# Designs tried in a protein design run: peptides against a protein of PDB entry 8RAJ. Part 55

Target 1, 54 residues: chain A of PDB entry 8RAJ
Amino acid sequence: LPAENEDPDKAVVDLHRSPPKTKDPDLTPSGIIAKVKAGDMTQETARELLLAMR

## One batch from the design tools (peptide; made by RFdiffusion4, then SolubleMPNN)

Design b2_p24_1_s3
Fold by OpenDDE base, seed 5:
Structure b2_p24_1_s3 (fold): chain B 54 residues (1-54), chain A 24 residues (1-24)
Amino acid sequence: as target 1 above (54 residues)
Amino acid sequence: EEEEERERERRRREEEEREVEELL
């Protein structure tokens, strides 16, 4: 059986990589503004979301 | 270079704050 040279260096879980703070980029102030500019969100919905974040 | 990056980041934040205030 060919020995699978599993490169042991590919299993370095970068413990210093902060888990992606899955703050949904679409639920940030910047992401809300981007959706309004794209026409994917109304200004009223954006206002309600931004007020709920304060 | 680090000072220019800090200035760019301040300008982006000030633009975002203005765009948020326009929507409120």
Scores: peptide ipSAE 0.211, ipTM 0.694, DockQ to the pose 0.636
Fold by OpenDDE base, seed 3:
Structure b2_p24_1_s3 (fold): chain B 54 residues (1-54), chain A 24 residues (1-24)
Amino acid sequence: as target 1 above (54 residues)
Amino acid sequence: EEEEERERERRRREEEEREVEELL
């Protein structure tokens, strides 16, 4: 099996790579809280979403 | 100015964490 030339610079898990910013601002903890405060989301739905992100 | 911005960011995170804990 040819050793796949995994470029060692690409195999460095950038420990400083910010966790993928959820591309949906609406699915951030801050975005969920903002919708609850606006009355656009129930506290129950917010709780379920926050628990699914943990 | 940079220290005041870091303090504002910490306060926002501590407020967000409390609001998440109130919902759980």
Scores: peptide ipSAE 0.212, ipTM 0.693, DockQ to the pose 0.640
Fold by OpenDDE base, seed 4:
Parts: sequence; C-alpha cells; structure tokens
Structure b2_p24_1_s3 (fold): chain B 54 residues (1-54), chain A 24 residues (1-24)
Amino acid sequence: as target 1 above (54 residues)
Amino acid sequence: EEEEERERERRRREEEEREVEELL
C-alpha cells in the first residue's frame, strides 16, 4: 500500500483558535440570566451553573 | 463607530457581571 504522504504542514494548530463559543444559548451567562428572569430557571440552579463556568 | 462599539461591549460586560454577582 503506498504510504499516504501526510503533509506535515497541515498540523498548524491555530493557537489563536477562540474557545468554541457554546452553541447552546442556554449555557451562556446571559442565557442563564435570561431564563431566571423568565421564571424558567431557579436562582439556585443558575448559581450552580455560573460557579461551574468560573 | 469603533469607540461606540467598544463602549457598548464594556457596558454589556459590566451589566452581565453585576447580574451574575446578584445571583452568587
């Protein structure tokens, strides 16, 4: 089987790759706050989630 | 326009930080 020449130049780890923006709007600090204001989330659950993100 | 966008982003962060501190 011919060795596939994996071009060593494709391993540019973009060190500037912004952390993956949470695709879930409900898991952002703003989305959590919006759910609490809407009455869709308790303040206690919001506190636990916000502490886990810090 | 760029300074107004930076100021809007700063105000949004300061409001979000305050709303987080009220929940903690």
Scores: peptide ipSAE 0.214, ipTM 0.698, DockQ to the pose 0.599
Fold by OpenDDE base, seed 2:
Structure b2_p24_1_s3 (fold): chain B 54 residues (1-54), chain A 24 residues (1-24)
Amino acid sequence: as target 1 above (54 residues)
Amino acid sequence: EEEEERERERRRREEEEREVEELL
């Protein structure tokens, strides 16, 4: 029987890799601060979002 | 080198915490 060609392109999905923190990078504390510094968000909206995360 | 990287990461967290506290 021909040896099973193990497909070398099957990236071993590490089932123990903690799911990428699916917090939108834009809704992290750092992402909110970055938007305020860029002028894309008001300080008041940033404050409300940060308080809702605490 | 690992201790210097840990110190750089600590300083970045302390700066982010300060920037959050300035917005609250």
Scores: peptide ipSAE 0.208, ipTM 0.688, DockQ to the pose 0.638

Design b2_p24_1_s4
Fold by OpenDDE base, seed 4:
Structure b2_p24_1_s4 (fold): chain B 54 residues (1-54), chain A 24 residues (1-24)
Amino acid sequence: as target 1 above (54 residues)
Amino acid sequence: SEEEALEKLREEQERIEEEVEKLL
């Protein structure tokens, strides 16, 4: 399975776009929080992503 | 009103931010 390492820097968080129905576990609220806790994502990027999912 | 809708959106965003801060 290609782990699409979607570089978090390439996640253009379009705050105006409906959250992609990505089955990507890395783009779930729990996946984002897990990345921050692992040090793989900044709190700011996580906040932006979580807000864009709302 | 539109103003009340914007205030509710702001309150919802603030609540989400506080929940995120508690989880991080």
Scores: peptide ipSAE 0.033, ipTM 0.470, DockQ to the pose 0.045
Fold by OpenDDE base, seed 2:
Structure b2_p24_1_s4 (fold): chain B 54 residues (1-54), chain A 24 residues (1-24)
Amino acid sequence: as target 1 above (54 residues)
Amino acid sequence: SEEEALEKLREEQERIEEEVEKLL
């Protein structure tokens, strides 16, 4: 069986790995705050979510 | 260095998150 040359270049640890873009922008601290400001989330729920991210 | 700049950006983000929690 030919050894598939796994390109060692796929182990580019992207040192510029942007902090894991929560694929849901609504689950970022900034997204939570934006929902509170829009009136789409209560301040209490936002506080609980932000505390759970620490 | 670029690494030191990324660490400072992270520390600034953590500080902003802490300040926002005090306002909520």
Scores: peptide ipSAE 0.039, ipTM 0.438, DockQ to the pose 0.163
Fold by OpenDDE base, seed 5:
Structure b2_p24_1_s4 (fold): chain B 54 residues (1-54), chain A 24 residues (1-24)
Amino acid sequence: as target 1 above (54 residues)
Amino acid sequence: SEEEALEKLREEQERIEEEVEKLL
């Protein structure tokens, strides 16, 4: 059986793999705005949350 | 670089500002 040369370069841990941002999609500026547009959040609550992200 | 990190922070702040302005 030909030993498939497992290319050792596939074990390069991508050090540029951004840590899994626990994208709580609900706590991103875009997620907040999406909730307002869906009617799931008030504009006032969204404003307060967006201001707290500064 | 540190400069690129500061620029990304400014871009994030500007984006938050624009989105807050749309909600005023």
Scores: peptide ipSAE 0.033, ipTM 0.454, DockQ to the pose 0.268
Fold by OpenDDE base, seed 3:
Structure b2_p24_1_s4 (fold): chain B 54 residues (1-54), chain A 24 residues (1-24)
Amino acid sequence: as target 1 above (54 residues)
Amino acid sequence: SEEEALEKLREEQERIEEEVEKLL
């Protein structure tokens, strides 16, 4: 099998690189309210999620 | 903030309740 040149410099898992805090933009307080307004989330589910963030 | 988001949710609930009361 041809070893596709995986550049060995891309395999440096920086163990000290904090995983990008992929704050799921959809799980922010503003993202939750945006989902309710779009009809993609119920008000009750939004309330429960927002209370769990407090 | 989470507090501002909860307030907006309450304001939206109150608005819907007032609209329903006008239709009954």
Scores: peptide ipSAE 0.080, ipTM 0.582, DockQ to the pose 0.073

Design b2_p24_2_s1 (from b2_p24_2, 12 letters changed)
Fold by OpenDDE base, seed 3:
Structure b2_p24_2_s1 (fold): chain B 54 residues (1-54), chain A 24 residues (1-24)
Amino acid sequence: as target 1 above (54 residues)
Amino acid sequence: EEEELKRRREERREEIRKLEKEYR
């Protein structure tokens, strides 16, 4: 009887999927400043986000 | 035109420096 090679590795990968540590580093004060330096965010939007964190 | 681009880069650097000083 051919043992169906059900790859047991697909089920093990889902159990070891640590919930995405969506510590979005992008929502920290340092991450916001980094986006402004990269040109990926306007200074106005960065200022509004940083004020909302106080 | 080149002087205006230089001014806009300096203004951006000063504002980033203010943000870094306020949130450090």
Scores: peptide ipSAE 0.173, ipTM 0.690, DockQ to the pose 0.034
Fold by OpenDDE base, seed 5:
Structure b2_p24_2_s1 (fold): chain B 54 residues (1-54), chain A 24 residues (1-24)
Amino acid sequence: as target 1 above (54 residues)
Amino acid sequence: EEEELKRRREERREEIRKLEKEYR
């Protein structure tokens, strides 16, 4: 019988890894530009957001 | 109508191209 040594320490490390706060990929300069290209964001709103990130 | 839709599409493309140059 292969004893699957499930190392209990791997499960504990994964629970305390706060999921990398997926910085809404939509709020990155590249994500904002991608939304404007897709038609999901107005260009005016994109410009205001990009200026606020400087 | 078709010429106005074409113009609005070209304007949107030029303006996206300006944003891409300013924020790369």
Scores: peptide ipSAE 0.178, ipTM 0.696, DockQ to the pose 0.035
Fold by OpenDDE base, seed 4:
Structure b2_p24_2_s1 (fold): chain B 54 residues (1-54), chain A 24 residues (1-24)
Amino acid sequence: as target 1 above (54 residues)
Amino acid sequence: EEEELKRRREERREEIRKLEKEYR
């Protein structure tokens, strides 16, 4: 019998993961834009982060 | 198509320019 260990609780990508209050200088609006330019961040993730800073 | 890759690069540049104008 294949073990049905579909733990449905692992699919809650923690949307409540408080944006890490990492005072990383790279998480400034300018740093986020720089990461998008470098290709290290998606535009979608950048928009979400920039909206959360408003 | 090389033209589709070019369009996607131009769109990316325009979106970056919009972000820069909004957050500058």
Scores: peptide ipSAE 0.179, ipTM 0.688, DockQ to the pose 0.031
Fold by OpenDDE base, seed 2:
Structure b2_p24_2_s1 (fold): chain B 54 residues (1-54), chain A 24 residues (1-24)
Amino acid sequence: as target 1 above (54 residues)
Amino acid sequence: EEEELKRRREERREEIRKLEKEYR
């Protein structure tokens, strides 16, 4: 039995959804602070990034 | 050595707390 018609209109709506700007959760102020807490970023680099966002 | 490690951990916690207060 051919499975009739996966609605082609559902596939077209997803192509024009700009990929959710995954603001890299890593580049949010909270993500930067989380990286410093984890030891994955220096406090100096975190300050520079946070100041550049201000 | 242990006291220096404690100080560095406290300094790091204070600096993170300052960053959290400035960008909250």
Scores: peptide ipSAE 0.173, ipTM 0.691, DockQ to the pose 0.036

Design b2_p24_2_s2 (from b2_p24_2, 14 letters changed)
Fold by OpenDDE base, seed 2:
Structure b2_p24_2_s2 (fold): chain B 54 residues (1-54), chain A 24 residues (1-24)
Amino acid sequence: as target 1 above (54 residues)
Amino acid sequence: DAEEARRRREERRRELRELEEAYR
């Protein structure tokens, strides 16, 4: 039975794949407010983040 | 109570509008 040469180089999670700089639209004032509206963020956390951006 | 649940929804919507107005 031929040993399937599974290329071991594909298992290297390229830790140097810079996460796509998705400028997480989530860190804009509008993105923070959108997350609160969606229920994905508390109003308290949103207030703290928005105050830190002021 | 359905009235209390309504009040809490209206309050959350008011606070969201106040945040939108402050950061618009």
Scores: peptide ipSAE 0.197, ipTM 0.700, DockQ to the pose 0.032
Fold by OpenDDE base, seed 1:
Structure b2_p24_2_s2 (fold): chain B 54 residues (1-54), chain A 24 residues (1-24)
Amino acid sequence: as target 1 above (54 residues)
Amino acid sequence: DAEEARRRREERRRELRELEEAYR
């Protein structure tokens, strides 16, 4: 039976690959409000961000 | 107190509605 040449170079999952920084989803007003509703953002921070977009 | 925890939840829900209404 021919030994399948398993190329050992297929994908060293770099354990040091920082998880792709979740590209800050475009902080749309709706996205900000959704984060506050989810508890992932404070209302104060949301207010500041929304005011800065106005 | 469970009543105080309810009040704080209702206040946070009011503030969230006000925020949603201001930025709709």
Scores: peptide ipSAE 0.197, ipTM 0.703, DockQ to the pose 0.033
Fold by OpenDDE base, seed 5:
Structure b2_p24_2_s2 (fold): chain B 54 residues (1-54), chain A 24 residues (1-24)
Amino acid sequence: as target 1 above (54 residues)
Amino acid sequence: DAEEARRRREERRRELRELEEAYR
């Protein structure tokens, strides 16, 4: 029975996986609020950005 | 203080709702 050498190289998680291109989150009011809800933006930064849009 | 930490959480949640209501 041929020993299938399971090539351990299939577990190379490509550490060069380009970070998902976070498309510049559309700095729309809705996009800013969505980022705060996701934890990707502080509420303070969101407030400043939303005030600058008025 | 646990009460102050709760007040700060409630305030942040109020401000977030006010932002959501202003931009809905």
Scores: peptide ipSAE 0.202, ipTM 0.712, DockQ to the pose 0.032
Fold by OpenDDE base, seed 4:
Structure b2_p24_2_s2 (fold): chain B 54 residues (1-54), chain A 24 residues (1-24)
Amino acid sequence: as target 1 above (54 residues)
Amino acid sequence: DAEEARRRREERRRELRELEEAYR
């Protein structure tokens, strides 16, 4: 059976597909506290961010 | 000292609760 020439033009990975904007979870006070509880943020950084939002 | 390390953990846990209560 002849090998079907897979058209090389289908390998254009659309480099213009904007990477999914990982919506940085909106730095809401609740989101900051959740990150500290998860261990993804230091308590010091959280305090500074929360004070800057006041 | 292991007791000082426990105190510092309890203090940090208290401050996190106070922050959580202030921003609820």
Scores: peptide ipSAE 0.194, ipTM 0.710, DockQ to the pose 0.029

Design b2_p24_2_s3 (from b2_p24_2, 11 letters changed)
Fold by OpenDDE base, seed 2:
Structure b2_p24_2_s3 (fold): chain B 54 residues (1-54), chain A 24 residues (1-24)
Amino acid sequence: as target 1 above (54 residues)
Amino acid sequence: EEEELRKKREERRERIRKLEEEYR
């Protein structure tokens, strides 16, 4: 069985790949609206976030 | 001009992040 020489360049790129900063999924405008509809966010807060997103 | 636009985008993202941290 040929040892799959895992390309040493891929392993080095993976080690220097800073763990994908789980950029906590930036609250999308749709996600903000969904939180307000669920009662998990006030309309005032959602408005401020959405205005900051303009 | 591009650097100022980058800075404004970073400040905006930081403001959103602070609001997201207050509501987690």
Scores: peptide ipSAE 0.059, ipTM 0.551, DockQ to the pose 0.047; fails the geometry check
Fold by OpenDDE base, seed 5:
Structure b2_p24_2_s3 (fold): chain B 54 residues (1-54), chain A 24 residues (1-24)
Amino acid sequence: as target 1 above (54 residues)
Amino acid sequence: EEEELRKKREERRERIRKLEEEYR
């Protein structure tokens, strides 16, 4: 019987890791700027979104 | 037409730069 030593400290760290709120990577300040760079968002819409996040 | 496209690209780059400076 190979006892898989699941390190009990890893299980506790994973339970306290709030699931990475998949804040739509597109709605982060960096994601918004990246969309403007790509041409997928206007600078005006980006400014409005970034101001609403302050 | 090519000069207008160049101008629009420069204006876009400047808008992106200002946005990066304000929200860095």
Scores: peptide ipSAE 0.096, ipTM 0.613, DockQ to the pose 0.039
Fold by OpenDDE base, seed 3:
Structure b2_p24_2_s3 (fold): chain B 54 residues (1-54), chain A 24 residues (1-24)
Amino acid sequence: as target 1 above (54 residues)
Amino acid sequence: EEEELRKKREERRERIRKLEEEYR
């Protein structure tokens, strides 16, 4: 009987699939400030987002 | 032109500093 080489690595990858850390680091206060530093976000948009988190 | 670029960089640094002081 050919032992189906079910690649044991696929089952291990699915068990170690940490739930997507959909903590978008980009929506944290620190992530917003980092985007402004990078130039990917305006200060005005950052201020509005940070005020909405209070 | 070089002076305007310097001024724009300084204004950006000061804006970032104020955000870091408000959210520290």
Scores: peptide ipSAE 0.088, ipTM 0.599, DockQ to the pose 0.037
Fold by OpenDDE base, seed 4:
Structure b2_p24_2_s3 (fold): chain B 54 residues (1-54), chain A 24 residues (1-24)
Amino acid sequence: as target 1 above (54 residues)
Amino acid sequence: EEEELRKKREERRERIRKLEEEYR
């Protein structure tokens, strides 16, 4: 079985690429408003979260 | 029953509108 020489440099670059901080789309002002609009969050909880982001 | 559902939907839209106005 030919061992595919996966270039060791590509694996090192992928490990040092900090996983894109998935800014939880839920923690953006737009994501919070979208959750309230979906009915997945109360207006009160959204207000508290949005105030904590200022 | 349908009128109460309509009213709840309108109250929800108004709450969202006020939230969007407060954070615009």
Scores: peptide ipSAE 0.093, ipTM 0.604, DockQ to the pose 0.036

Design b2_p24_2_s4 (from b2_p24_2, 12 letters changed)
Fold by OpenDDE base, seed 2:
Structure b2_p24_2_s4 (fold): chain B 54 residues (1-54), chain A 24 residues (1-24)
Amino acid sequence: as target 1 above (54 residues)
Amino acid sequence: EEEELRRRREERRERIRELEAAYR
Protein backbone atom coordinates (compact mmCIF):
# COMPACT_ATOMS: atom_id res chain seq x y z
CA LEU B 1 0.00 0.00 0.00
CA PRO B 2 1.73 3.26 -1.03
CA ALA B 3 1.49 5.62 1.97
CA GLU B 4 0.19 8.93 0.58
CA ASN B 5 2.56 11.19 2.52
CA GLU B 6 0.56 14.35 1.92
CA ASP B 7 2.92 16.76 3.70
CA PRO B 8 0.26 19.09 5.26
CA ASP B 9 2.88 21.82 5.91
CA LYS B 10 3.58 22.46 2.18
CA ALA B 11 -0.04 23.47 1.43
CA VAL B 12 -0.14 26.02 4.32
CA VAL B 13 3.16 27.68 3.30
CA ASP B 14 1.97 28.21 -0.31
CA LEU B 15 -1.25 30.09 0.68
CA HIS B 16 0.57 32.70 2.85
CA ARG B 17 3.76 32.92 0.74
CA SER B 18 2.48 34.40 -2.51
CA PRO B 19 5.67 36.31 -3.34
CA PRO B 20 4.58 39.76 -4.51
CA LYS B 21 4.73 39.40 -8.29
CA THR B 22 6.53 42.68 -8.83
CA LYS B 23 6.04 43.32 -12.56
CA ASP B 24 9.26 45.35 -12.43
CA PRO B 25 12.41 43.15 -12.52
CA ASP B 26 14.37 45.97 -10.80
CA LEU B 27 12.13 45.72 -7.70
CA THR B 28 12.74 42.00 -7.12
CA PRO B 29 14.65 41.13 -3.90
CA SER B 30 17.70 40.42 -6.09
CA GLY B 31 17.27 43.72 -8.02
CA ILE B 32 16.97 45.70 -4.75
CA ILE B 33 20.16 44.08 -3.38
CA ALA B 34 21.93 44.82 -6.69
CA LYS B 35 20.90 48.54 -6.49
CA VAL B 36 22.27 48.77 -2.92
CA LYS B 37 25.58 47.19 -4.02
CA ALA B 38 25.77 49.63 -6.95
CA GLY B 39 25.14 52.60 -4.60
CA ASP B 40 21.85 53.46 -6.41
CA MET B 41 19.70 52.70 -3.31
CA THR B 42 20.08 53.30 0.44
CA GLN B 43 20.08 50.34 2.85
CA GLU B 44 17.05 51.86 4.63
CA THR B 45 14.97 52.06 1.42
CA ALA B 46 16.02 48.52 0.53
CA ARG B 47 14.99 47.31 4.03
CA GLU B 48 11.54 48.94 3.69
CA LEU B 49 10.97 47.41 0.22
CA LEU B 50 12.13 43.96 1.35
CA LEU B 51 9.90 44.17 4.47
CA ALA B 52 6.88 45.15 2.34
CA MET B 53 7.59 42.05 0.21
CA ARG B 54 7.48 39.74 3.23
CA GLU A 1 -11.32 34.38 8.06
CA GLU A 2 -11.14 34.48 4.19
CA GLU A 3 -12.12 38.20 4.16
CA GLU A 4 -9.29 39.03 6.62
CA LEU A 5 -6.77 37.10 4.48
CA ARG A 6 -8.05 38.97 1.38
CA ARG A 7 -7.73 42.33 3.20
CA ARG A 8 -4.14 41.57 4.37
CA ARG A 9 -3.16 40.58 0.79
CA GLU A 10 -4.74 43.79 -0.61
CA GLU A 11 -2.99 46.00 2.02
CA ARG A 12 0.35 44.28 1.23
CA ARG A 13 -0.14 44.83 -2.53
CA GLU A 14 -1.08 48.48 -1.91
CA ARG A 15 2.05 49.06 0.24
CA ILE A 16 4.27 47.51 -2.47
CA ARG A 17 2.62 49.70 -5.16
CA GLU A 18 3.15 52.84 -3.02
CA LEU A 19 6.84 51.95 -2.55
CA GLU A 20 7.19 51.12 -6.28
CA ALA A 21 5.70 54.55 -7.12
CA ALA A 22 7.95 56.41 -4.62
CA TYR A 23 11.23 54.76 -5.77
CA ARG A 24 10.81 54.55 -9.62
Scores: peptide ipSAE 0.102, ipTM 0.593, DockQ to the pose 0.067
Fold by OpenDDE base, seed 1:
Structure b2_p24_2_s4 (fold): chain B 54 residues (1-54), chain A 24 residues (1-24)
Amino acid sequence: as target 1 above (54 residues)
Amino acid sequence: EEEELRRRREERRERIRELEAAYR
């Protein structure tokens, strides 16, 4: 039986797979930055959200 | 190992939801 080499790279690629791109465009890194630029979000809240995505 | 990665992903998703709820 070929050992199912579950490519350990799939787990690593899924670690580097950006936190599930929030289907909400508002919570994407780009959406957060856009809200800060619009004045709709504080820089502090944006920093916290972006850190939580890491 | 997989369970730890799952936990870290769940904790991250929880933290994002908490911050979203605090912002809205």
Scores: peptide ipSAE 0.115, ipTM 0.613, DockQ to the pose 0.049
Fold by OpenDDE base, seed 3:
Structure b2_p24_2_s4 (fold): chain B 54 residues (1-54), chain A 24 residues (1-24)
Amino acid sequence: as target 1 above (54 residues)
Amino acid sequence: EEEELRRRREERRERIRELEAAYR
């Protein structure tokens, strides 16, 4: 299997353009919004987490 | 330069983990 030499520059650009893909679905921007909508998280906590992810 | 970018990414990941541990 050829190791796809993903150009280190493309990986750097993707790491700046993609919010860290937290493999935890609960810590994605969508997962945080879902927890707030379910009542499992306060809007304030969600705002702090979303700001820390920007 | 690359080491400073690594440190900033580690600090950001630590802060997210602290927030996760406080609110889970």
Scores: peptide ipSAE 0.106, ipTM 0.590, DockQ to the pose 0.044
Fold by OpenDDE base, seed 5:
Order: C-alpha cells, then sequence, then structure tokens
Structure b2_p24_2_s4 (fold): chain B 54 residues (1-54), chain A 24 residues (1-24)
C-alpha cells in the first residue's frame, strides 16, 4: 500500500486558499444577481451574500 | 500578523457556510 504521504503542507495550503468558489450556481455572484432580477431574492439578502463573498 | 489573517479567513469561510445553509 503506498502510504499516501498526505503532504501536511497541502492541508496548510488549502487552509490558506481563498474560500472555494461555491459550486452552487444560486450562490455565485451571477446567480445572486439573477435571483434578484427574477424576484426570487431580496436586495438586502443579495447585498449580505455579496459582502460576505468579498 | 499571519495568525490574525488565518483567523479572519476562517471566520469568513464560516460566515459563507452559514449563508449557504440559510439561503439554499
Amino acid sequence: as target 1 above (54 residues)
Amino acid sequence: EEEELRRRREERRERIRELEAAYR
């Protein structure tokens, strides 16, 4: 069995990586704007989500 | 300085996860 030497530095690099782009299309900046345009999301909720992503 | 930057990044990720759970 090759010991998966999980490089301890890889876990550290992943901790330092920018938050993963959400894979949820509804929570992308473009998806949030689309929901607001459709009337499915309030402008306030959209502002909070977009600010949290900055 | 690096430890504070780490804490701020962790807090930001937690906040995004909370928002993802609330608005999915």
Scores: peptide ipSAE 0.103, ipTM 0.589, DockQ to the pose 0.043

Design b2_p24_3_s1
Fold by OpenDDE base, seed 4:
Structure b2_p24_3_s1 (fold): chain B 54 residues (1-54), chain A 24 residues (1-24)
Amino acid sequence: as target 1 above (54 residues)
Amino acid sequence: EEEELEEELEREEEEEEEAALAPA
């Protein structure tokens, strides 16, 4: 099975950049929460991302 | 962890609502 190393460094959402109209399911509120639950994102980074989406 | 994030979001919505209802 190719371990797609989804490089966690590609989720460098510039918190100072207007949330891209990323149809990226990984950047929806539900996608962020799912990454925290999976251990793929810290709670701190998730909080900052969720705040930047308000 | 998911519940703690939902509770934090709810708290900040309540704080924003309180700030919007507060007379300037």
Scores: peptide ipSAE 0.082, ipTM 0.575, DockQ to the pose 0.033
Fold by OpenDDE base, seed 1:
Structure b2_p24_3_s1 (fold): chain B 54 residues (1-54), chain A 24 residues (1-24)
Amino acid sequence: as target 1 above (54 residues)
Amino acid sequence: EEEELEEELEREEEEEEEAALAPA
């Protein structure tokens, strides 16, 4: 069953917290880029998230 | 947009590599 019901508002990515080992497709590099392209995330926030995953 | 984000990540990789190679 796809767990499609975790509120996107609870992905408060605490940039000071180690990137959650989120199996959340929305917090993969590809998922972040997809949110930017959709206008659901700023490029600045996407940058910070991607850098925190390195 | 994806290309701009890839270029930004590449720039930060180069800056981190330069900082790691800098003599302390």
Scores: peptide ipSAE 0.087, ipTM 0.593, DockQ to the pose 0.033
Fold by OpenDDE base, seed 5:
Structure b2_p24_3_s1 (fold): chain B 54 residues (1-54), chain A 24 residues (1-24)
Amino acid sequence: as target 1 above (54 residues)
Amino acid sequence: EEEELEEELEREEEEEEEAALAPA
């Protein structure tokens, strides 16, 4: 099975960058929760991202 | 773990709604 190299560089949301109006499904609250559930993100990083989107 | 994040988001949404309804 080809390992889908999902680019780990897309998970580095610069918390100091104005939340991009990125239609990136991976940067929505639901997309962040889905990454935690998949084991692709830590709960700590998810909390920091969710709080920065508020 | 997922439930804790959903409960945190629900609480944050309720606090944002309460803040938006608060008369300035």
Scores: peptide ipSAE 0.078, ipTM 0.563, DockQ to the pose 0.042
Fold by OpenDDE base, seed 3:
Structure b2_p24_3_s1 (fold): chain B 54 residues (1-54), chain A 24 residues (1-24)
Amino acid sequence: as target 1 above (54 residues)
Amino acid sequence: EEEELEEELEREEEEEEEAALAPA
């Protein structure tokens, strides 16, 4: 198959990619943010987890 | 606090987009 020139603009990673579906509510973005608000997680750890879900 | 995390993520997205658009 000819390598269709993948438009380099279509090779841009969707930075807004939805986080992976987890069964653990504490590992969802909303669950992470809820832990921060509860004082059960630091903002730094929350940021690292949220970024790792992209 | 939620807004601060959203603003931090938005900033990291903008930086990653800028880095991806940077000529190699």
Scores: peptide ipSAE 0.095, ipTM 0.595, DockQ to the pose 0.017; fails the geometry check

Design b2_p24_3_s2
Fold by OpenDDE base, seed 4:
Order: structure tokens, then sequence, then C-alpha cells
Structure b2_p24_3_s2 (fold): chain B 54 residues (1-54), chain A 24 residues (1-24)
């Protein structure tokens, strides 16, 4: 079975970079929350990302 | 139109959950 190793390291958003209008569904408010619910992101990282988008 | 309403609801729910995770 091909283990789709979706590389978890691709979600390192530089919090010091102005939030790009990323077309990345994983970097939307909904995508961030989905990752927290899946256990793929900490609540702290999600909080920082969501604050940087405001 | 239903897909847009579902997207809007999902965005509002996500915004509410985001506000709960990142309170002002």
Amino acid sequence: as target 1 above (54 residues)
Amino acid sequence: EEEERERERALEEAKKEAEALAPR
C-alpha cells in the first residue's frame, strides 16, 4: 500500500512573513482547525497562525 | 447556491472555532 507520506514539514508558515494570500487549503482558517482536530497541529501553533491572519 | 451557503456556514463555524482558539 503506498503510504502517502504527506510531508508534515510543508506547513511551516514563517509567522514573520506577511500572510501570503495562500491558495493552500491547509493554511486557511478552516484548514488550520482541521489539522488541530486531526492532531497534526498544536493549539499554540494554530493560535499563532490565526492571529497572524487577522 | 447551496454549495455557497455551505461554504459560508463552514467559514462562520471555522471563524468561531478560530476565535475560541485565539481569543482577543
Scores: peptide ipSAE 0.105, ipTM 0.636, DockQ to the pose 0.072
Fold by OpenDDE base, seed 5:
Structure b2_p24_3_s2 (fold): chain B 54 residues (1-54), chain A 24 residues (1-24)
Amino acid sequence: as target 1 above (54 residues)
Amino acid sequence: EEEERERERALEEAKKEAEALAPR
């Protein structure tokens, strides 16, 4: 089956592209809180990650 | 600008919830 060459010129670097919403549900503010609540993450690590997202 | 304020509020709320789960 021929691989459709999607044109490399449609990488319009949308300079307004919101920073890639971390598709990792584990790295969302809600996912970080859920890990702290589950005991899988320390509150300190959660605070550092949340501050790094600001 | 409104979306940035909503993100900042969500981060502050998330920080308060994380702080409430394990108060130092």
Scores: peptide ipSAE 0.147, ipTM 0.679, DockQ to the pose 0.037
Fold by OpenDDE base, seed 3:
Structure b2_p24_3_s2 (fold): chain B 54 residues (1-54), chain A 24 residues (1-24)
Amino acid sequence: as target 1 above (54 residues)
Amino acid sequence: EEEERERERALEEAKKEAEALAPR
């Protein structure tokens, strides 16, 4: 598979791109927090995911 | 704008809860 050199500048997480409508309730901000409270996710992973949704 | 403001509040609350669960 060609490594598309997606310019790291086009890997600008389009912060204006509506967060991918993750039909996965587990990838919502509330779902991520619920997983951390349940012990199913680390706080660091939750922080990274929440920052990527911003 | 209201949906964006609600998302921002949810992210800020999430950050505050995550910070309360692990003070660095």
Scores: peptide ipSAE 0.137, ipTM 0.662, DockQ to the pose 0.029
Fold by OpenDDE base, seed 2:
Structure b2_p24_3_s2 (fold): chain B 54 residues (1-54), chain A 24 residues (1-24)
Amino acid sequence: as target 1 above (54 residues)
Amino acid sequence: EEEERERERALEEAKKEAEALAPR
């Protein structure tokens, strides 16, 4: 089978590729940001969590 | 001002570590 030359330049970082589905919606980057906006989380705790997810 | 500079350095360092983990 000829290897389809998938152009390596099509690593379009799909900015819409949902961050890895942490089963906890509260631990998603979006969930963390939502908690900060709701006042349920400090910006510092959100930063630490976002750094630990990297 | 020192805390803000440390925060900025830590953000820049985290940005560098991220660029090192995901080289363009």
Scores: peptide ipSAE 0.066, ipTM 0.603, DockQ to the pose 0.021

